# Peptides against a protein of PDB entry 5ZKO, part 25

Target 1, 44 residues: chain A of PDB entry 5ZKO
Amino acid sequence: SASNPRKFSEKIALQKQRQAEETAAFEEVMMDIGSTRLQAQKLR

## One batch from the design tools (peptide; aimed at target 1 T36, target 1 (a further copy) V29 Q39)

Design b2_p23_4_s2 (made by RFdiffusion4, then SolubleMPNN; its pose is not in this set)
Fold by OpenDDE base, seed 4:
Structure b2_p23_4_s2 (fold): chain B 44 residues (1-44), chain C 44 residues (1-44), chain A 23 residues (1-23)
Amino acid sequence: as target 1 above (44 residues)
Amino acid sequence: as target 1 above (44 residues)
Amino acid sequence: DELRRRALALRALEEREVIQEAL
């Protein structure tokens, strides 16, 4: 069945949201790593 | 508490998996769009 | 492309962590 253009737009919008969430999750992981590295440096 | 490097590797692995899943989901959406476009072209 | 870049960055971090754990 031809997915209605609205369904495609919805799929694309949902995918963009997920990509933004994955971006935020990546930034969180990187922040945690950065914080841990900074703490480790202070303990030297 | 200094997150053990192993915990970071685990977070990274999980994030890689999620990113791969999001990429696959994007490719699926694009394939659906492509298929629909091809079908619409055949009906012209 | 951004997701791919991030995945590559994460891979590089993992490789560095493995090396650091082995030292």
Scores: peptide ipSAE 0.158, ipTM 0.646, DockQ to the pose 0.074
OpenDDE base, seeds 1, 2, 3, 5: peptide ipSAE 0.121, 0.144, 0.129, 0.153; ipTM 0.630, 0.615, 0.634, 0.641

Design b2_p23_4_s3 (made by RFdiffusion4, then SolubleMPNN; its pose is not in this set)
Fold by OpenDDE base, seed 1:
Structure b2_p23_4_s3 (fold): chain B 44 residues (1-44), chain C 44 residues (1-44), chain A 23 residues (1-23)
Amino acid sequence: as target 1 above (44 residues)
Amino acid sequence: as target 1 above (44 residues)
Amino acid sequence: DRIRRMAEMLRARTEREVLQEAL
């Protein structure tokens, strides 16, 4: 069956998008934790 | 506890080294992104 | 580690954009 290059490229693009979104969500959480720790330190 | 000035200076040197390595890694990535965008533009 | 992760995110976004422009 003819591997549709467009469908392959589309799958790769979607995979990279997902990876970027997962990483961005992780960094957001880590930034929030960091900000919370900094605020807690300023209150001590 | 006596802050060992040698250990302090060593920590500062290691911190500066780490910052330089992080900056270099960031610049490398920005260069790669720039090159990728330039290549994509040449293919259009 | 933070800069490395940011770098990886930026690469992934750029790769996606390039692939989307080729579709």
Scores: peptide ipSAE 0.248, ipTM 0.562, DockQ to the pose 0.082
OpenDDE base, seeds 2, 3, 4, 5: peptide ipSAE 0.237, 0.234, 0.221, 0.240; ipTM 0.565, 0.562, 0.558, 0.558; seed 4 fails the geometry check

Design b2_p23_4_s4 (made by RFdiffusion4, then SolubleMPNN; its pose is not in this set)
Fold by OpenDDE base, seed 1:
Structure b2_p23_4_s4 (fold): chain B 44 residues (1-44), chain C 44 residues (1-44), chain A 23 residues (1-23)
Amino acid sequence: as target 1 above (44 residues)
Amino acid sequence: as target 1 above (44 residues)
Amino acid sequence: DKLRRMAEMLRAQTEREVIQEAL
């Protein structure tokens, strides 16, 4: 079906949003790792 | 909760997989755009 | 590796941007 240029732009925008959400989720995991390491160092 | 290092590694692995799937989905959209443009050029 | 993963994400973002500039 003739996917209107709007449909492609929307798909690309949705893919950008998903990538941003995944990046945020990764950063959260890395922050949790960092916080856990800092806590473990304070308990020594 | 003390997320075991295993839980962090698993979360990172899942984020890598999701990123690869999203990249593939984006490439599919771009291929569809390219194919549509090529078809439109042939009809001129 | 955190740095490797961050670089992979940045590359994927950059690829999207480059392709969008060509549209």
Scores: peptide ipSAE 0.181, ipTM 0.652, DockQ to the pose 0.108
OpenDDE base, seeds 2, 3, 4, 5: peptide ipSAE 0.108, 0.176, 0.174, 0.156; ipTM 0.580, 0.625, 0.629, 0.606

Design b2_p23_5 (made by RFdiffusion4)
Pose (drawn by RFdiffusion4):
Structure b2_p23_5 (pose): chain A 43 residues (1-43), chain B 44 residues (1-44), chain P 23 residues (1-23)
Amino acid sequence: ASNPRKFSEKIALQKQRQAEETAAFEEVMMDIGSTRLQAQKLR
Amino acid sequence: as target 1 above (44 residues)
Amino acid sequence: EAVDTITAQLERVLAELEALHEA
């Protein structure tokens, strides 16, 4: 499972992991400005 | 073909070089991250 | 000063996270 044999299974796993990370990465970068506004509220 | 070499030896050495650069900068931002968490005490 | 230091470190963390994602 974690280390498949078929090349089709390997490609499907790499695409799955890539989609998860890009979904999580585009969430962290999505609301950075909300955190950047917190500094102006603090200063 | 400069960033994309033909020989596999040149490709492997290129990946090794980039991995050393990426890890060196990663070991710097995560290193002095404690000094930033101490600055946070000044606010509260 | 403390807020600027924390923001500068947060920008470094985000720039390093983006550079690793683009790699």

Design b2_p23_5_s1 (made by RFdiffusion4, then SolubleMPNN; from b2_p23_5, 9 letters changed)
Fold by OpenDDE base, seed 3:
Structure b2_p23_5_s1 (fold): chain B 44 residues (1-44), chain C 44 residues (1-44), chain A 23 residues (1-23)
Amino acid sequence: as target 1 above (44 residues)
Amino acid sequence: as target 1 above (44 residues)
Amino acid sequence: DAVDAIEAQLERLLELLKRLHES
């Protein structure tokens, strides 16, 4: 069946949303790692 | 304008590239965490 | 102690990263 461009647009929008959520989660973890590393440095 | 499936394919390709970049960043962070853990262990 | 707490935190972060990688 010829997929409708509208359905493709919706699929792409959902993929973008998921990617944005994953990116945000990654950034949050990176911040936490940075904080933890700083704490570890204070022990040296 | 009716979005062309070709444009969707390009968009998917870009998303795959971003995911690959995030995977690479993840691996780098894993290495850093491993190093940090080792350093922390040396402080015990 | 503080070192143990940091190590535990790192382990938690690793787990979160693994989950993120699998998503």
Scores: peptide ipSAE 0.158, ipTM 0.547, DockQ to the pose 0.488
OpenDDE base, seeds 1, 2, 4, 5: peptide ipSAE 0.144, 0.152, 0.112, 0.141; ipTM 0.526, 0.545, 0.491, 0.511

Design b2_p23_5_s2 (made by RFdiffusion4, then SolubleMPNN; from b2_p23_5, 10 letters changed)
Fold by OpenDDE base, seed 3:
Structure b2_p23_5_s2 (fold): chain B 44 residues (1-44), chain C 44 residues (1-44), chain A 23 residues (1-23)
Amino acid sequence: as target 1 above (44 residues)
Amino acid sequence: as target 1 above (44 residues)
Amino acid sequence: DAVDAIEEQLERLLELLRRLHES
């Protein structure tokens, strides 16, 4: 069945949202790693 | 408007590039975590 | 001890990163 342009648009929007969420999650993890590293340094 | 094959090829190339960049970033983070873990182990 | 706790945190973060990478 022909992909409805509306369905396509929704799919693209959903994909962009997921990408943004993944990026945000990655950034959060990076901050957590930074914090953990800082904690490790305090043990030196 | 008909998706131009050229536009598709460019899109695929860009997607592959992005995937490669994400993989590289992931590997870098893994190395950093590995280093941090090693440092933590030295504190034992 | 504190080192063990940090290592455990790192392991959790690694798992999260793995999941992110596979998504």
Scores: peptide ipSAE 0.156, ipTM 0.549, DockQ to the pose 0.457
OpenDDE base, seeds 1, 2, 4, 5: peptide ipSAE 0.146, 0.153, 0.109, 0.142; ipTM 0.524, 0.548, 0.485, 0.510

Design b2_p23_5_s3 (made by RFdiffusion4, then SolubleMPNN; from b2_p23_5, 11 letters changed)
Fold by OpenDDE base, seed 2:
Structure b2_p23_5_s3 (fold): chain B 44 residues (1-44), chain C 44 residues (1-44), chain A 23 residues (1-23)
Amino acid sequence: as target 1 above (44 residues)
Amino acid sequence: as target 1 above (44 residues)
Amino acid sequence: DAVDAIEEALERLLELLRRRHEA
């Protein structure tokens, strides 16, 4: 059954959006960890 | 061109092996992070 | 304190990693 190309394109777009959001969330957490690490170093 | 069923089966087997290795590596990292979290809790 | 902040960050990281692995 020819999956409707429109539905397929929408699915790909949503997948790309999800991937971008996950990447952004990961980067945010990594920045938080980095900042916390820097703070911990200053407390030495 | 009929991809040689043998080559196809080998490709699938290699893919499954890779997936298993990636899963094992992920679980190891998660355990390390979990242990670090537990250590951090003890420092409170 | 810094320990609490580290713990919180680790918790967030763990959650993100779990979500990524399940997706």
Scores: peptide ipSAE 0.187, ipTM 0.566, DockQ to the pose 0.655
OpenDDE base, seeds 1, 3, 4, 5: peptide ipSAE 0.167, 0.163, 0.163, 0.162; ipTM 0.544, 0.539, 0.543, 0.540

Design b2_p23_5_s4 (made by RFdiffusion4, then SolubleMPNN; from b2_p23_5, 10 letters changed)
Fold by OpenDDE base, seed 1:
Structure b2_p23_5_s4 (fold): chain B 44 residues (1-44), chain C 44 residues (1-44), chain A 23 residues (1-23)
Amino acid sequence: as target 1 above (44 residues)
Amino acid sequence: as target 1 above (44 residues)
Amino acid sequence: DAVEAIEAALERLLALLRRRHEA
């Protein structure tokens, strides 16, 4: 059956949303690790 | 064009290999952190 | 020392996490 462009567009939009959420979560973890690294440096 | 099942299978195999390599690398780092933690505890 | 070792391990972990996120 013909690719439903609307359904395709919806899938792409959902994928972009998930990617944005995953990126935000990743950045939060990176900030926490960065803070820990900075604290470790202060202990040297 | 028809999904080439062979090409699909090859892609899945490559994905599984990459995942295994990434998991092994992660476990190695976690072991290093664990060892470092043990060393730090001995210094208390 | 132990602090330097922890820092190095954290740097390695960060590098791995970045690579995983980019893949």
Scores: peptide ipSAE 0.173, ipTM 0.564, DockQ to the pose 0.641
OpenDDE base, seeds 2, 3, 4, 5: peptide ipSAE 0.169, 0.150, 0.142, 0.140; ipTM 0.562, 0.533, 0.512, 0.510; seed 4 fails the geometry check

Design b2_p23_6_s1 (made by RFdiffusion4, then SolubleMPNN; its pose is not in this set)
Fold by OpenDDE base, seed 3:
Structure b2_p23_6_s1 (fold): chain B 44 residues (1-44), chain C 44 residues (1-44), chain A 23 residues (1-23)
Amino acid sequence: as target 1 above (44 residues)
Amino acid sequence: as target 1 above (44 residues)
Amino acid sequence: DEERRQLALELELAREKLEARRA
């Protein structure tokens, strides 16, 4: 209901946080893989 | 096995799908807010 | 050979971290 703006704002904030966490975790793993591959290439 | 790049690429694709689903969930929240506002306006 | 083995293990660990988040 329109009487619970706090609930809507909280729901939006939680959703944004979850999305940011998933993105950050994905990027971290991809950077780790990329860095390792680059190092392996330099050893060849 | 962890050495199968084809399977790894599939896992990356699934992660991207998950991110898209999170975006869709955010859009749903925003639509719910919009609908609530419209309903409140009609009652006035 | 040891350096190459270490890099292979690091790649495996990174892949395992990705899989663990999806479990």
Scores: peptide ipSAE 0.114, ipTM 0.571, DockQ to the pose 0.102
OpenDDE base, seeds 1, 2, 4, 5: peptide ipSAE 0.105, 0.119, 0.099, 0.147; ipTM 0.575, 0.574, 0.577, 0.592; seeds 2, 5 fail the geometry check

Design b2_p23_6_s2 (made by RFdiffusion4, then SolubleMPNN; its pose is not in this set)
Fold by OpenDDE base, seed 3:
Structure b2_p23_6_s2 (fold): chain B 44 residues (1-44), chain C 44 residues (1-44), chain A 23 residues (1-23)
Amino acid sequence: as target 1 above (44 residues)
Amino acid sequence: as target 1 above (44 residues)
Amino acid sequence: KKEREEEAALLEAARAKLAEKRA
């Protein structure tokens, strides 16, 4: 079928958004873990 | 609560897996786009 | 020309979203 740059660009944009969301989720997890570890150290 | 390295490690591992899956999906999208663009050029 | 402009706009929007969604 005909090349549809709009469709392709939309696919790219959506996938980049997903990647960014997963990155943000990862950073949040790491922040939570870091905070918990710090708290545990304070209690030692 | 007590630091649970197993839980933390599991969280990290799971999120890293998700990131890897999203990266793979992005690469697949880009490959498909590249192939389609090449095909379109051949038809011009 | 219009198609390229649309493509560029979508790519720029993707970059903006990527920057925004990162914590």
Scores: peptide ipSAE 0.169, ipTM 0.668, DockQ to the pose 0.036
OpenDDE base, seeds 1, 2, 4, 5: peptide ipSAE 0.162, 0.161, 0.164, 0.131; ipTM 0.663, 0.664, 0.670, 0.633; seed 5 fails the geometry check

Design b2_p23_6_s3 (made by RFdiffusion4, then SolubleMPNN; its pose is not in this set)
Fold by OpenDDE base, seed 5:
Structure b2_p23_6_s3 (fold): chain B 44 residues (1-44), chain C 44 residues (1-44), chain A 23 residues (1-23)
Amino acid sequence: as target 1 above (44 residues)
Amino acid sequence: as target 1 above (44 residues)
Amino acid sequence: RAAAAEAAALLERARERLAERRA
């Protein structure tokens, strides 16, 4: 089955977009956790 | 009420122990977060 | 205990969000 190169290219673009969104969401949570870490260190 | 110095010393020791346990639990969670961060970075 | 619990909750939220995006 000839992988339609156009459909393949679109699939790769969608995958990259999803990965960028996952990265952004993860960085946001890591920032929140970093703040929590700083608070916990102040309590030590 | 004369704070029984022995009971006070025991209370301080218990407090320090609990604080150490909380610190250890926090560090364990932070290690897990660090692992998750590393995994997310591999996906980027 | 509260700080560790908060960090754990944030971690779980992160995992859930990542799982939802992968599904």
Scores: peptide ipSAE 0.086, ipTM 0.492, DockQ to the pose 0.177
OpenDDE base, seeds 1, 2, 3, 4: peptide ipSAE 0.049, 0.081, 0.082, 0.081; ipTM 0.400, 0.485, 0.483, 0.483; seed 1 fails the geometry check

Design b2_p23_6_s4 (made by RFdiffusion4, then SolubleMPNN; its pose is not in this set)
Fold by OpenDDE base, seed 4:
Structure b2_p23_6_s4 (fold): chain B 44 residues (1-44), chain C 44 residues (1-44), chain A 23 residues (1-23)
Amino acid sequence: as target 1 above (44 residues)
Amino acid sequence: as target 1 above (44 residues)
Amino acid sequence: AEARREEAALLAAARERLRARRA
């Protein structure tokens, strides 16, 4: 059946959202690492 | 508790994997769109 | 000291990856 441009746009939008969520999760991990490093510096 | 570098490496590795999977899923969607466009061109 | 170096390397690699994605 004719893959509706709307269907493709929805798929792209969902993938962009997932990519943004994965980026946010990665940034959160980096924040945790940064905080740990800062704490380690304070203990030195 | 001391956030183990191993724990951070595991978190980063998991996030990298998830990002790669989301990228692959996006590329699959784009392939499907491309194939549909090519088919539409052949029918015109 | 080695654990700190590993953490620093992971942090640097992650920052580089984030920059590459934003470019």
Scores: peptide ipSAE 0.146, ipTM 0.612, DockQ to the pose 0.056
OpenDDE base, seeds 1, 2, 3, 5: peptide ipSAE 0.134, 0.137, 0.127, 0.085; ipTM 0.608, 0.592, 0.582, 0.606; seed 2 fails the geometry check

Design b2_p23_7 (made by RFdiffusion4)
Pose (drawn by RFdiffusion4):
Structure b2_p23_7 (pose): chain A 43 residues (1-43), chain B 44 residues (1-44), chain P 23 residues (1-23)
Amino acid sequence: ASNPRKFSEKIALQKQRQAEETAAFEEVMMDIGSTRLQAQKLR
Amino acid sequence: as target 1 above (44 residues)
Amino acid sequence: ELAEQIEELLETIEELQEQIEEL
């Protein structure tokens, strides 16, 4: 499972992990401004 | 074909070079991250 | 694409650390 044999299974796994990370990466980058505004509130 | 070499040896050395650079910068931002968490005590 | 995403995360973290130092 973690290390498939078929190349089709390997491609599907790499695409799955890539989609998860991009979904999580585009969330962290999505609301950075909300954190950047917190500093202006603190200063 | 400069960033994309033909020989596999050149490709492997290129990936090894980039991995060393990416890791070197990563080991810097995460290193002095403690000094930033100490600055947070000043606020509270 | 993954290396670019890591570089962007590192640059964001460095900007946030500079903002914290300025505070």

Design b2_p23_7_s1 (made by RFdiffusion4, then SolubleMPNN; from b2_p23_7, 13 letters changed)
Fold by OpenDDE base, seed 2:
Structure b2_p23_7_s1 (fold): chain B 44 residues (1-44), chain C 44 residues (1-44), chain A 23 residues (1-23)
Amino acid sequence: as target 1 above (44 residues)
Amino acid sequence: as target 1 above (44 residues)
Amino acid sequence: ERSEMRRKLLEMLRDLQQEIQEL
């Protein structure tokens, strides 16, 4: 049976959402590192 | 003139206060790094 | 003591940076 285009589009949308969530989580950690580094620099 | 013991004791007290503040700031940054590290581990 | 604290912080930051690179 031909893949239901609706199901395919939904899978792509969910994949893009997951990728965006992973990217956002990574950026959050990088911001925390940056903040922590800035705090560490103030202690020098 | 003999160093005023009151002034000396005050200097020592201020030095100890500064050291305590530096230690507290260091511990705060270590905790922040630790929490960030834990978040990074969850992303693996 | 301050120099030791600074050294420890830099080490921890390097370790964290390495961990981020391994994501």
Scores: peptide ipSAE 0.156, ipTM 0.516, DockQ to the pose 0.214
OpenDDE base, seeds 1, 3, 4, 5: peptide ipSAE 0.191, 0.189, 0.189, 0.155; ipTM 0.574, 0.575, 0.574, 0.515; seeds 1, 3, 4 fail the geometry check

Design b2_p23_7_s2 (made by RFdiffusion4, then SolubleMPNN; from b2_p23_7, 12 letters changed)
Fold by OpenDDE base, seed 4:
Structure b2_p23_7_s2 (fold): chain B 44 residues (1-44), chain C 44 residues (1-44), chain A 23 residues (1-23)
Amino acid sequence: as target 1 above (44 residues)
Amino acid sequence: as target 1 above (44 residues)
Amino acid sequence: QRSEQRRRLLEMLRELQQEIREL
C-alpha cells in the first residue's frame, strides 16, 4: 500500500527527530573536546 | 505552497553547506586533539 | 556521516583524556 500521508508525515517527523538528536550529540562532544583541550593547555 | 523545485534545491544546497561546515569543524578539532596528545606525551 | 564523526571524536577524546591522566 502506498505510504499514506500519515505514514509519510510520521517518517519525516522521525527523521527530523533523529537529525536533531545527532546534532545535539555532536555539539555535546565538541564542547567536551573544548573543555579537555583547555585542561591540557593548563598543564603546559 | 508545495516547496517548488527551486526551494527544494535551495534547501539541499543549504544542507550541503551545513554539512561541509560541520566536517571542517570536525577536522580542525581532530587536528587540535592530535597536537594536544603529542604535547601531553612529551610531558610524561 | 555525523554519527561516524561523533564516534571518531569520542575515541580521540577518550585517548586524550587518558594521556592527561597519565601525566
Scores: peptide ipSAE 0.273, ipTM 0.642, DockQ to the pose 0.485
OpenDDE base, seeds 1, 2, 3, 5: peptide ipSAE 0.268, 0.271, 0.266, 0.269; ipTM 0.635, 0.638, 0.635, 0.637

Design b2_p23_7_s3 (made by RFdiffusion4, then SolubleMPNN; from b2_p23_7, 14 letters changed)
Fold by OpenDDE base, seed 4:
Structure b2_p23_7_s3 (fold): chain B 44 residues (1-44), chain C 44 residues (1-44), chain A 23 residues (1-23)
Amino acid sequence: as target 1 above (44 residues)
Amino acid sequence: as target 1 above (44 residues)
Amino acid sequence: QRSEQLRKLMEMLRDLQEQVRQL
């Protein structure tokens, strides 16, 4: 059943994995924003 | 034990907090992109 | 929810990058 502690722990683990992947993607985007800003600044 | 319902509830609470923090960071970055875009538009 | 936010962020970044390239 979905209420099984093992299943619940597995759901938590999967959720943590997804969260980590999303965080990594966000950090990559942040770096790209920085680079784009620098490029825009050089064009001033 | 990690299978204790109270510990699970705590894990869920921490996860929700993290999601809220990530949402706030997202909103800040979106504002930053908007500002940078406005600057770029002024340079055109 | 979070994945959709990331998608939107990436889209906005791409648009900004394109705009900057056209300066």
Scores: peptide ipSAE 0.332, ipTM 0.689, DockQ to the pose 0.565
OpenDDE base, seeds 1, 2, 3, 5: peptide ipSAE 0.326, 0.327, 0.328, 0.257; ipTM 0.679, 0.682, 0.683, 0.614; seed 5 fails the geometry check

Design b2_p23_7_s4 (made by RFdiffusion4, then SolubleMPNN; from b2_p23_7, 13 letters changed)
Fold by OpenDDE base, seed 5:
Parts: sequence; structure tokens; C-alpha cells
Structure b2_p23_7_s4 (fold): chain B 44 residues (1-44), chain C 44 residues (1-44), chain A 23 residues (1-23)
Amino acid sequence: as target 1 above (44 residues)
Amino acid sequence: as target 1 above (44 residues)
Amino acid sequence: QRSEMRRRLLEMLRELQQEIREL
């Protein structure tokens, strides 16, 4: 059936939002790893 | 309007670049965690 | 791929944190 442009646009928007959320979550983990590494170094 | 193949190719190239950058960042962190774990083990 | 990378990093972080607590 005809691809509803409105539904298509909504799906693209949701995909972009999910991608942004995944990126933010990845960056948060990277920061936490950095902090943990710093803590380990201070124990030396 | 017609999907410009040139713009499509450019978007795919940018996507591949971002994926490569994320992979490189992941690998760097993996190495850092490995080194930090080794250091922590030496402190035991 | 991103979700798997995040999962793996969280796992390693958890392990490292545990190792630090056991020092």
C-alpha cells in the first residue's frame, strides 16, 4: 500500500531520536570509564 | 524531488566515517581499560 | 553495533569497578 509520507516522516524522526539517545548513552559510559580510570590511578 | 545519488553517496560516506570514528574510540577505551585492570591487579 | 559496544563497555566498567573494590 502507498507509503504514507506522514508515517514515513514520523518513523524517520523516531529513528533519529533513538540514534541520538544511543549516542548520548555511549558518551555517558565513556565518561564513567574515564572517571573510574582516574580513581584507579589515584590508588597507586 | 528525485533522491540525488550524489547526495545519497555523500550521506553513506558520512555514515561510514562516523561508524569508523565510534569504533576507533571504542578500541581506545578497551585498551585503556585493559591497562587499568592490569594496574589494579598489580596493586593486589 | 552501538548498543553492543555500549553493552561491552558497561560490562568492562563493572568488572573494573569490582576489581577496584577488591583492592
Scores: peptide ipSAE 0.220, ipTM 0.595, DockQ to the pose 0.456
OpenDDE base, seeds 1, 2, 3, 4: peptide ipSAE 0.203, 0.220, 0.218, 0.222; ipTM 0.574, 0.594, 0.592, 0.597; seeds 1, 3, 4 fail the geometry check

Design b2_p23_8 (made by RFdiffusion4)
Pose (drawn by RFdiffusion4):
Structure b2_p23_8 (pose): chain A 43 residues (1-43), chain B 44 residues (1-44), chain P 23 residues (1-23)
Amino acid sequence: ASNPRKFSEKIALQKQRQAEETAAFEEVMMDIGSTRLQAQKLR
Amino acid sequence: as target 1 above (44 residues)
Amino acid sequence: EAAELKEALEELVEAEAIKEALE
């Protein structure tokens, strides 16, 4: 499972992991401005 | 073909070089991250 | 793994925000 044999299974796993990370990465970058505004509220 | 060499030896050395660079910068931002969490105590 | 990376990136964004607030 974590280390498949078929190349098709390996490609599917790499694409799955890539989609998860891009979904999570595009969420952290999505609302950075909300955190950048907190500093202006603090200063 | 400069960033994309033909020989596999040149490709491996290139990946090793980039990995050393990426890790060196990563070990810097995460290193002095404690000094930033101490600055947070000043606010509260 | 993707969750751990998201947490590490959130911590960096918070650390940058703290530095900006203290400037």

Design b2_p23_8_s1 (made by RFdiffusion4, then SolubleMPNN; from b2_p23_8, 6 letters changed)
Fold by OpenDDE base, seed 4:
Structure b2_p23_8_s1 (fold): chain B 44 residues (1-44), chain C 44 residues (1-44), chain A 23 residues (1-23)
Amino acid sequence: as target 1 above (44 residues)
Amino acid sequence: as target 1 above (44 residues)
Amino acid sequence: EAEALKELLEELVEAEMIQEALR
């Protein structure tokens, strides 16, 4: 099927969005870990 | 709720898997674009 | 990226050890 440049641009845009969402999810987990570590440090 | 470290490791493992899948999807799109460009060049 | 995640896992293991020590 004729790979429409519009479809490519859309696929790239969608992929960038997914990457950003996955990065945000990763950062959230890291923040949670960081908070847990900070709490553990305070309990020492 | 007690953020269980086991849940963190599981979250990280899941996130890594998702990132790998998204990277593979991106590479596939880039290969398709590259192939299409090469084909267009041959038709010139 | 794989190294960053490895570091994260190491950090998580350390956090788990700290939490276990605090029990």
Scores: peptide ipSAE 0.095, ipTM 0.583, DockQ to the pose 0.047
OpenDDE base, seeds 1, 2, 3, 5: peptide ipSAE 0.090, 0.081, 0.094, 0.089; ipTM 0.586, 0.572, 0.594, 0.566; seed 5 fails the geometry check

Design b2_p23_8_s2 (made by RFdiffusion4, then SolubleMPNN; from b2_p23_8, 7 letters changed)
Fold by OpenDDE base, seed 3:
Structure b2_p23_8_s2 (fold): chain B 44 residues (1-44), chain C 44 residues (1-44), chain A 23 residues (1-23)
Amino acid sequence: as target 1 above (44 residues)
Amino acid sequence: as target 1 above (44 residues)
Amino acid sequence: EAQALKELLRELVEAEMIQEALR
């Protein structure tokens, strides 16, 4: 069946959203690592 | 709460999985677009 | 991945143009 360009636009928009969520998740992990390292440094 | 390095490795592994899923989604969209373009070309 | 996304967007635009031409 002929896929509508509008459906493609929706697919790519969803993909962009997913990418943004993954980026946010990665940043959260990096913040947690940073916080842990800072805490460890304070204990030394 | 002290985040365990094991938990960090798990978080990174999860992030890699997400990236792989995104790549698969990209490929699917590209296949759909390619199929549509091929169909359009055959109609011309 | 940003490059792949840009390529997808380009292909999407091209597909939209093709569909418009076939209308």
Scores: peptide ipSAE 0.103, ipTM 0.602, DockQ to the pose 0.059
OpenDDE base, seeds 1, 2, 4, 5: peptide ipSAE 0.085, 0.080, 0.068, 0.102; ipTM 0.585, 0.577, 0.566, 0.616; seed 4 fails the geometry check

Design b2_p23_8_s3 (made by RFdiffusion4, then SolubleMPNN; from b2_p23_8, 9 letters changed)
Fold by OpenDDE base, seed 5:
Structure b2_p23_8_s3 (fold): chain B 44 residues (1-44), chain C 44 residues (1-44), chain A 23 residues (1-23)
Amino acid sequence: as target 1 above (44 residues)
Amino acid sequence: as target 1 above (44 residues)
Amino acid sequence: EAEALKRLLRELVEAEMVQEALR
């Protein structure tokens, strides 16, 4: 049956949310790496 | 305490998995849109 | 995003090198 454009808009919105979550996960890993580097630098 | 680099590799692996899942979700949405367009075209 | 992943991998390698240098 013909897909309701509203349903597509919802799917797109969900996909944008997933992209944002992926970005946040990247940032989290980078923060952890950064923290480790900072700690290592302080110990030198 | 010093972050174990092994933990970072695990985080990267999980991030790769998330990226693959996001890609699959995007493709699913695009297939749904494509199917709807094709159906609409056939009805014209 | 592929570029973000590449960045993470680079940072990971650099962090590993730092950890090894401190051991």
Scores: peptide ipSAE 0.103, ipTM 0.598, DockQ to the pose 0.059
OpenDDE base, seeds 1, 2, 3, 4: peptide ipSAE 0.099, 0.085, 0.112, 0.102; ipTM 0.598, 0.586, 0.609, 0.600; seed 3 fails the geometry check

